# Peptides against a protein of PDB entry 5HOI: the designs that were tried, part 77

Target 1, 351 residues: chain A of PDB entry 5HOI
Amino acid sequence: FRYMPFSPAGTPFGFTDRRYLTMNEVGYVSTVKNSEQYSITVSFFDVGRFREYHFEDLFGYDLCFLNEKGTLFGQSKTGQIQYRPHDSIHSNWTKIIPLQAGERITSVAATPVRVIVGTSLGYFRSFNQFGVPFAVEKTSPIVALTAQNYRVFSVHYSQFHGLSYSLSELGTSSKRYYKRECPLPMSLPNINSDMKKDANLDYYNFNPMGIKSLFFSSYGDPCIFGSDNTLLLLSKWRSPEESKWLPILDSNMEIWKMSGGKETTDIHVWPLALAYDTLNCILVKGKHIWPEFPLPLPSEMEIRMPVFVKSKLLEENKAILNKKNEIGADTEAEEGEEDKEIQIPVSMAAE

## One batch from the design tools (peptide; made by RFdiffusion4, then SolubleMPNN)

Design b1_p13_3_s1 (from b1_p13_3, 7 letters changed)
Fold by OpenDDE base, seed 1:
Structure b1_p13_3_s1 (fold): chain B 351 residues (1-351), chain A 13 residues (1-13)
Amino acid sequence: as target 1 above (351 residues)
Amino acid sequence: MVDAKEAIQELLS
């Protein structure tokens, strides 16, 4: 096994000189190989809110994380990281992360308040948004990171224990764990079945964990999208004993349904974010399971959330509505409690 | 954003 640099929804170069370093609901970061350097472009879906920018990359950044305030870049081998605010108000900063012999930065994450660096030796490094270090913690080897506000979702890999995850909160003085290196029930890519297609081998060599993306939902629940094209959501993570992974979307099944039962083996979901009950994704047609250039427009795929996640959504929506009503917005609450029966797919109803 | 069902139908046309 080889630790590879991971970025959320990052794509391989394939046979091209260009790839996406990362993409999410905010936008997409691309890099183009030039003779001795790279050109990076940071693009946004909301072109009215953000201005696209580009720069020359002399370091060959292979790690990226995009948020609403800036972009974090990393070089997995050298340990260099750079944070670039989207606005011109805040300055760019660069730092070198000390790496041991053979250590790699495997993932980076950034929020408006935190920067996180994870390594192949399991060093978890935390910083503020200005690159001031808080702590260094030794964990199991980190393979993926995402973060929202002060909260970090980390995926770990051990050759002996497989995949695990942690969910932590990076306060000002201390790190709190909600989950600490708990088993992650995600299927790894099957080398023997998938290697029959050259395109799958290229992707496996780029991302041997098959984690297409990981993110926090709009409700702050950790989500992961694996090689099986199933979206997993961590429910009840605030209650240690009640916390469970929910398979909230089989994207292959949803594509098949939306096609009217046609062959859809060449149509792929590339996950960006989960907003409420909708998966924001890129729909990809072709040999490669990842988007090429130009990037297709994002699509919204409605998810049939489990009853328990719907009840939480209804409570949160009721709480939002009640707060709006307290602020004197006479929005007539149409109490259309259409109990849209969650048709549990027959495959899940057979046990 | 585009509805995924519409986008899938377009990709299959």
Scores: peptide ipSAE 0.519, ipTM 0.946, DockQ to the pose 0.679
Fold by OpenDDE base, seed 4:
Structure b1_p13_3_s1 (fold): chain B 351 residues (1-351), chain A 13 residues (1-13)
Amino acid sequence: as target 1 above (351 residues)
Amino acid sequence: MVDAKEAIQELLS
């Protein structure tokens, strides 16, 4: 097994000189190979809020995480990381993460308040947004990271135990675990089935875990999208006994339905984010399961949340509305029909 | 953003 650098929704080069380092709801980061150098472009979906920028990458950054305040870059082999704020108010900073022999940075994440580095040996390194270190923790080997505010969702891999996950909060003085290396019920790529298509082999070599992306929902729930094209959401993570992964979307089934039952074997969902009850994604047509260049416009795919998730979403929306009302913002409460029968995803309908 | 159903229909056209 080889640990590969993972970035959320990152794409391989394939047969091209360019790839996406990462993409999410904020935007997309591309890199173009030019001889021994790379040109990195940080692009945004909200072109009114953010200005696209580019720079020459002499290090060959293969890790990236984009947030609303900046972009974190990493080089998996050298241990170099760079944080680039989108604004000119804050300076760029670089740091070298000390790596042991054969250790690689496998994933990086950044929020406006935290920078996280995970390694193939399971070193979990936390920093503030200025690169000031908080702690180093030894965990199981980290294969993927995402973060929102102070919260970190980490995916771990063991040859003996398969995939596990942690959910933690990085306070100023301590790390709190909501979940610590709990089993992750995500299917790994099936080498024998997936290797029949050259494009799947290229993707497998790029991302052996088949994790297309992981993110926090707008409600702060951990989400993961695997090689089976199922979106999993971690529900009730604050209650250890009630915590469960919910298969909230089978994207292949949804594509099939939306096509009117046509063959859609060349149409793929590339996940970006979960905003409320909508999966923000790129719809990809072609041989590759990942978006090529130019990047298609993001699509919104409605997710029929299970009833017990929708009730929490409604409570959280009511709490957001109440906070807005306390701040004197006349946001018209669209009285969303409370009684819309949440059709349980067909995959959860027991026959 | 584009509605996924519309986008799929366009991709199938």
Scores: peptide ipSAE 0.522, ipTM 0.947, DockQ to the pose 0.667
Fold by OpenDDE base, seed 3:
Structure b1_p13_3_s1 (fold): chain B 351 residues (1-351), chain A 13 residues (1-13)
Amino acid sequence: as target 1 above (351 residues)
Amino acid sequence: MVDAKEAIQELLS
């Protein structure tokens, strides 16, 4: 087994000179090999909100994380990381992460307030958005990271214990764990059955964990999409005894249903994000399970969330709205029972 | 964004 650099929804080069470093609901980052250099392009789905930009990469960045404020790049072998804000207000910064002999950066994540670096030796390094370090913690070997605001979802791998996960919050003074190295009930890629096709072997060599992506839902629930094409959501993570992984989507089954029961073995879901009860994804047709160039338009796939998750999310949203109103309204305005439909913020409706 | 059912039907056409 080799620890490989992981980025959410990143694609291999295959037999090409180009790949996606990462993609999510914000956009996609591509790299093109040009001799000994790389050209990186940061593209966005909301072209009205963001401007595409590119730069020459002399370091060969193989790790990436995109958010609404910037892009984090990393080089797994050298330990170099770079954060590039999308705006011109904040400067780019570069830092070298100290690595031991044979250590690799395996994953990076960035939010508007935190930068996280995980390594093959289980070093978890946290920074602010300006690259100022908070802490270094030693965990089990990190294979994947994602983050939303102050929360971090980490996936760990041990040869003895298999896959585990942590869910933590990176406050100003301390790291809080909601979950700490708990078993992750995700199937690893089956080397013997699936690798008879060269395309599957290439993907396995790129991503031996088979984690296509991991993200937080719009409700702040950790999500992971494995090689089995099942979307897992961590429900009730605030209650340690009640926390469980929910298989909220079998994407192969949903493709089959949507086809009208046709053969769909060449149609693949490439996950981007979960917004409410909708999986944002790229639908891929062909031999490769990952998107090629040009990137197809994102598709929305409705998820039949379990009723108990939907109800709890509605209650949590009402409680957040009520707390915002209680802090503002010492004024006795009347109880008009307007069923305010949850207005989806306009910024996610890319036409 | 495209509806996934419509996109699948287009990919199968």
Scores: peptide ipSAE 0.516, ipTM 0.945, DockQ to the pose 0.568
Fold by OpenDDE base, seed 2:
Structure b1_p13_3_s1 (fold): chain B 351 residues (1-351), chain A 13 residues (1-13)
Amino acid sequence: as target 1 above (351 residues)
Amino acid sequence: MVDAKEAIQELLS
């Protein structure tokens, strides 16, 4: 096994000089090889809120995380990280992460308030948005990171224990764990079955864990999308004993349904984000399971959320509404969404 | 954004 740099929804170069470093609901970051240099472009889906920008990369950034306020870049081998605000008001900053011999930065994440660096030796480094360090923690080897606000979802890999995950909150003074290195019930790529197609080998070499992306939902639930094209959502994570992974979408099954039962073996879901009950994704047709250039328009795929997840979301929304009403905000809340019969995904129907 | 069903139908056309 080799630790590879991971970025959410990042694509390989393949046979091209260009790839996506990362993409999500905010936008996409591309890099193009120009001899020994790279040209990086940060593009946005909401062109009204954000202006596309580019810069020359002399370092060969192979890690990226995009948020609404800026882009974090990392170089897995050198330990260099750079944060670039999208606005021109805040300054860019660069830092070198000290790496041991053979250590790699495996993943980076950034929110408007936190920067996180994870390594192949399991060093978890936290910073504020200005690159001021908070702490260094030793964990199991980190293979993927995502973050939302103060929360961090980390995926770990051990040769002895397989995949695990942590969910933590990075306060000002302390790190709180909601989940700490708990087993992650995600299927790893099957080398023998999947590698019969050359395109799958290239992707496996780029991403041995097969994690296409991981993100927080709009409700702040950790999500992961593996090589099996199943979207897993961590439900009830605030209650450690009740916390469970939910297979909320089999994307192959949904593509098949949406096609009217046609063969869809060349259509692939590339996950971006989960917004409410919709998977924001790129639909890809072709040999490669990842989007090429130009990037297709994002698609919304409705997720039949399990009843107990929708019920919790409805309760959370009611609790937010009740709090707004207690604060005397005359927001006419449309009453109308209470009675939508929650369709359970067929894959979650008990036989 | 495009509806995924519409997008799949376009990809299959």
Scores: peptide ipSAE 0.520, ipTM 0.946, DockQ to the pose 0.641

Design b1_p13_3_s2 (from b1_p13_3, 6 letters changed)
Fold by OpenDDE base, seed 5:
Structure b1_p13_3_s2 (fold): chain B 351 residues (1-351), chain A 13 residues (1-13)
Amino acid sequence: as target 1 above (351 residues)
Amino acid sequence: SVPAKEKIKELLK
């Protein structure tokens, strides 16, 4: 096993000189090889809110995380990280993360308030948005990170225990755990079944965990999308005993249904984000399971959230609406048709 | 964004 640099929805070079370093709901970051250098472009889906920018990369950044305020870059071997605000008013900053012999940065994450670096030895390093360090913690080896505001979702790997996850809040004075190295029930890539297609081997060599992406939902729930093309959502994570992973979307099954039961073995979902009850994704046709260039427009795939998750989201939305109404904002919320009984597929009703 | 069902119908042509 080899620890590889992970970025959310990052793609391999394959047989090309270009790849996506990362992509999400905000945009996509591409890199192009130019001799011994790289040219990086940061592109956005909302072209009215953000301006595309590019720069020459002399370091060969292989890690990236994009948010609404900036882009974090990292070099897995050298330990170099760079934060680039999208707004030119804010200064770029660069740091070197001290690495031990053979240690690699495996993942980076950035929010408007935090920068996180995870390593193959399980060093979890936290910074503010200006790169001021808060703490270094030793965990199990980190293979993936994402963050929203002060909250961090980390995926860990042990040769003995497989995949685990942590969910933590990075306050100013302390780290709080909601979950600490709990088992992650995600399927790992099956080399023997998946390797029959050369394109799957190239992707496995790039990403041996098969984690296509991980993100927080619009409701702040941790989500992960594995090699099995199942979207998992961590429900009830505030209640340690009630917390569970929900398989909220089998994307292969949904593609099959949407095709009318046709063969869809060449159609692939590339996950970007979960907004409410909709997976934002790139739909790809071809041998490669990842998007090529140019990037297709994002597609919206409706998820069938289990009724008990919808009811809790409806209660949370009602509580948010009631708080807005107590603040005296007369926004006439149109009463949309909420009452349609969502038929739970019989296969999910067997608990 | 495009509805996934429409995009799949496009990709199956």
Scores: peptide ipSAE 0.619, ipTM 0.965, DockQ to the pose 0.653
Fold by OpenDDE base, seed 4:
Structure b1_p13_3_s2 (fold): chain B 351 residues (1-351), chain A 13 residues (1-13)
Amino acid sequence: as target 1 above (351 residues)
Amino acid sequence: SVPAKEKIKELLK
């Protein structure tokens, strides 16, 4: 097995000189090969909030993570990382991650407050947004990372145990685990079935795990989208005994339904984010399962699962909170209430 | 963003 650099919703070059390094709800990062150099463009979906920018990449960045405050780049082989704030007020910074012989950076993640680097040897390195290191931890080999605020979702791979995941919070003084190297019930790409198409082989060589993307939902739930085109959401992760992966969307089935039962073998979902009860995605038609250039506009796929209960309960709880604030009840806003998991009533989980 | 159902109908044309 070969560890490949992973970035959320990153695409291969294929037969082209260009690819997406990453894409999510904020935007998309593209790279174009210019001889021995690369030109990187950071583009945004909200063109009113952000300005597109580009730069020459002399290092050949093959890792990327985009957030609302900046873009993290990484070079898997050299260990170089660069953080580029979108705002010109903040300076870019560059750092070299020390790598052992044969070690690769396999994934990077960045939030407005944290930078995370994961490696093929399972080194988990944490930094603040200014590149000041916090800690180095040894884990199982890291194959994918995403992060939201202080929270990190990591995917690990073992040849003996397959895929596992961790969910951790990177405080100022310590790392807390909600989940530590727990089994991840995601199907790996089936080489024998999927490799019948050259385009699938190219994608497999780029991403052997078949993880198209991973992200946190708008509710802070870890999400992963595998090669089976199923969106998995980790529910009840604050309660270790109750925590489970929910298959919240079979995207192949939803495409088939939306087509009216037509053949849709050439229509592909490319996941970006989960916002409330909608999967933000790129819908692609063609031989390649990934978006080409130019990037199509994002599409929203409604998720029909019990996540509707979370959205309604959040709206109801917000409406109750707003009413309490209007009535002048001194609800001591305990700073801990925003991080309470919305309990879904047991009655609604049975339909 | 565009509703996925509309985009799929567009892609099937």
Scores: peptide ipSAE 0.620, ipTM 0.966, DockQ to the pose 0.582
Fold by OpenDDE base, seed 3:
Structure b1_p13_3_s2 (fold): chain B 351 residues (1-351), chain A 13 residues (1-13)
Amino acid sequence: as target 1 above (351 residues)
Amino acid sequence: SVPAKEKIKELLK
């Protein structure tokens, strides 16, 4: 096993001179190899809100995280990181993360208020949006990071224990754990069965954990999308005893259903984000399980949210409505249909 | 964005 640089929904070069460093609901970051240099382009889905920009990369950034305020870049081997705000009002900043011999930056994440760097030796480094360091913590080896506001979802790998996850909040004074190195019930890529296709081997060499992406939902629940094409959501993470991973979407099964039961073995889901009850994704047809160039338009795939997630959403929506009513905003309460039994996907209820 | 069902129908043509 080798620790590889991970970025959410990043793609390999394959046999091309170009790849996506990352993509999500905000946009996509591409890099093109130009001799010894790279040209990076930061593109957005909302072209009315954001302007596309590009720059020359002399460092060969292999890590990226995009948010609504800026893009974080990292070089896994050198330890260089760069934050580029989308707005020209704020300056770019660059830092070098000190790495030990053989240590790699394995993942980076950025929110409008935090920057996080994770390493192959389990160093978790936190910064503010200006790159001012808060703390260094040693954890199990970090293989993936995502963040929303002050919250960080980290995936860890141990040769002895497999995959684990942490969910933490990076306050001003301290780090709080909601979950700390708990078992992650995600299947690793099966090298023997799935690697018979050259395209799967190329992707495995790029991403040996098979984590296509991880993100927070619009409700702030951690989500992960593995090599099995199942979307897992961490439910009830505020209650340690009640917290569980919910398989909220089998994307292969949903593609098959939407096709009318046709062969869909060449149609692939590339996950971007979870907004409410909809997976934002790129649908790809072909040998490669990842999007090529040009990037297709994002597709919306409805998920069958488990009843327990809807009840929490109804409670959170009631709490938001109650707060709006306390502020004197006339929001017409549409009495939404309470009683639609959310059928758990039958395939996951029968095992 | 495009509904996934419509995109799948497009990809299956």
Scores: peptide ipSAE 0.619, ipTM 0.965, DockQ to the pose 0.660
Fold by OpenDDE base, seed 1:
Structure b1_p13_3_s2 (fold): chain B 351 residues (1-351), chain A 13 residues (1-13)
Amino acid sequence: as target 1 above (351 residues)
Amino acid sequence: SVPAKEKIKELLK
């Protein structure tokens, strides 16, 4: 096994001079080889909100994380990181992460308030958005990171224990764990079955964990999309004992259903984000499971979340409560129940 | 964004 640099929804070069370093709901970052240099382009889906920009990369950035405020770049071998705000108001900054012999940066994440660097030796480094360091923690080897606001979802790998995950909050004074190196029930790529297709081998060499992407949902739930094309969502993560991974979408099955039961072995989902009840994704047709150039428009795939029964039940309960309040019934509304996760009836989980 | 069902129908043509 080799630790490879991971970025959310990053693509390999394949046989081309270009690849996506990362993509999500905000946009996509591409890099093109030009002799000894790279040209990086940061592109956005909302062209009215953001302006595309490019720059020459002399370092060969192989790690990237895009957010609404800027782009974080990293070089896995040298330890160089660069943050580039999308606006011209804030300055770019560059930093060298000290690496031990053989250590690699394996993943980077950035929010408007935090920068996180994870390494193959399990060094978890946190910074503010200006590159001021907060802490260095030793964890199990980090293979993937994502972050939203102050929250960090980290995936770890051990040869003895397989995949684990952590969910943490990076406050001003301390790191809080909601989950700490708990088992991650995601299937790893099966080398023996997948090696029959050269295109799968190239992808496996690029991403041996098969994690196509990981992100936080619009509700702030950790999501991961593996090589099995199943979207997993971490439910009830605030309650350590009740927390569970929900297989909220089998994307292969949904493609098959939407096709009317046709062969869809050449149609692939490339995950971007989970917004409410929809997986934002790129639908790809071809031999490669990843999008080529130019990037197709994002597609919305509806998810049958049992949790959408909760948001509809919450909206219906809010609408019922608002109707009860309009009818002037003196029911003492205990303000404290907003965080109570509505139990889904067992009958609705079986459809 | 495009509805996935429409995009799949396009890709299957």
Scores: peptide ipSAE 0.620, ipTM 0.965, DockQ to the pose 0.599

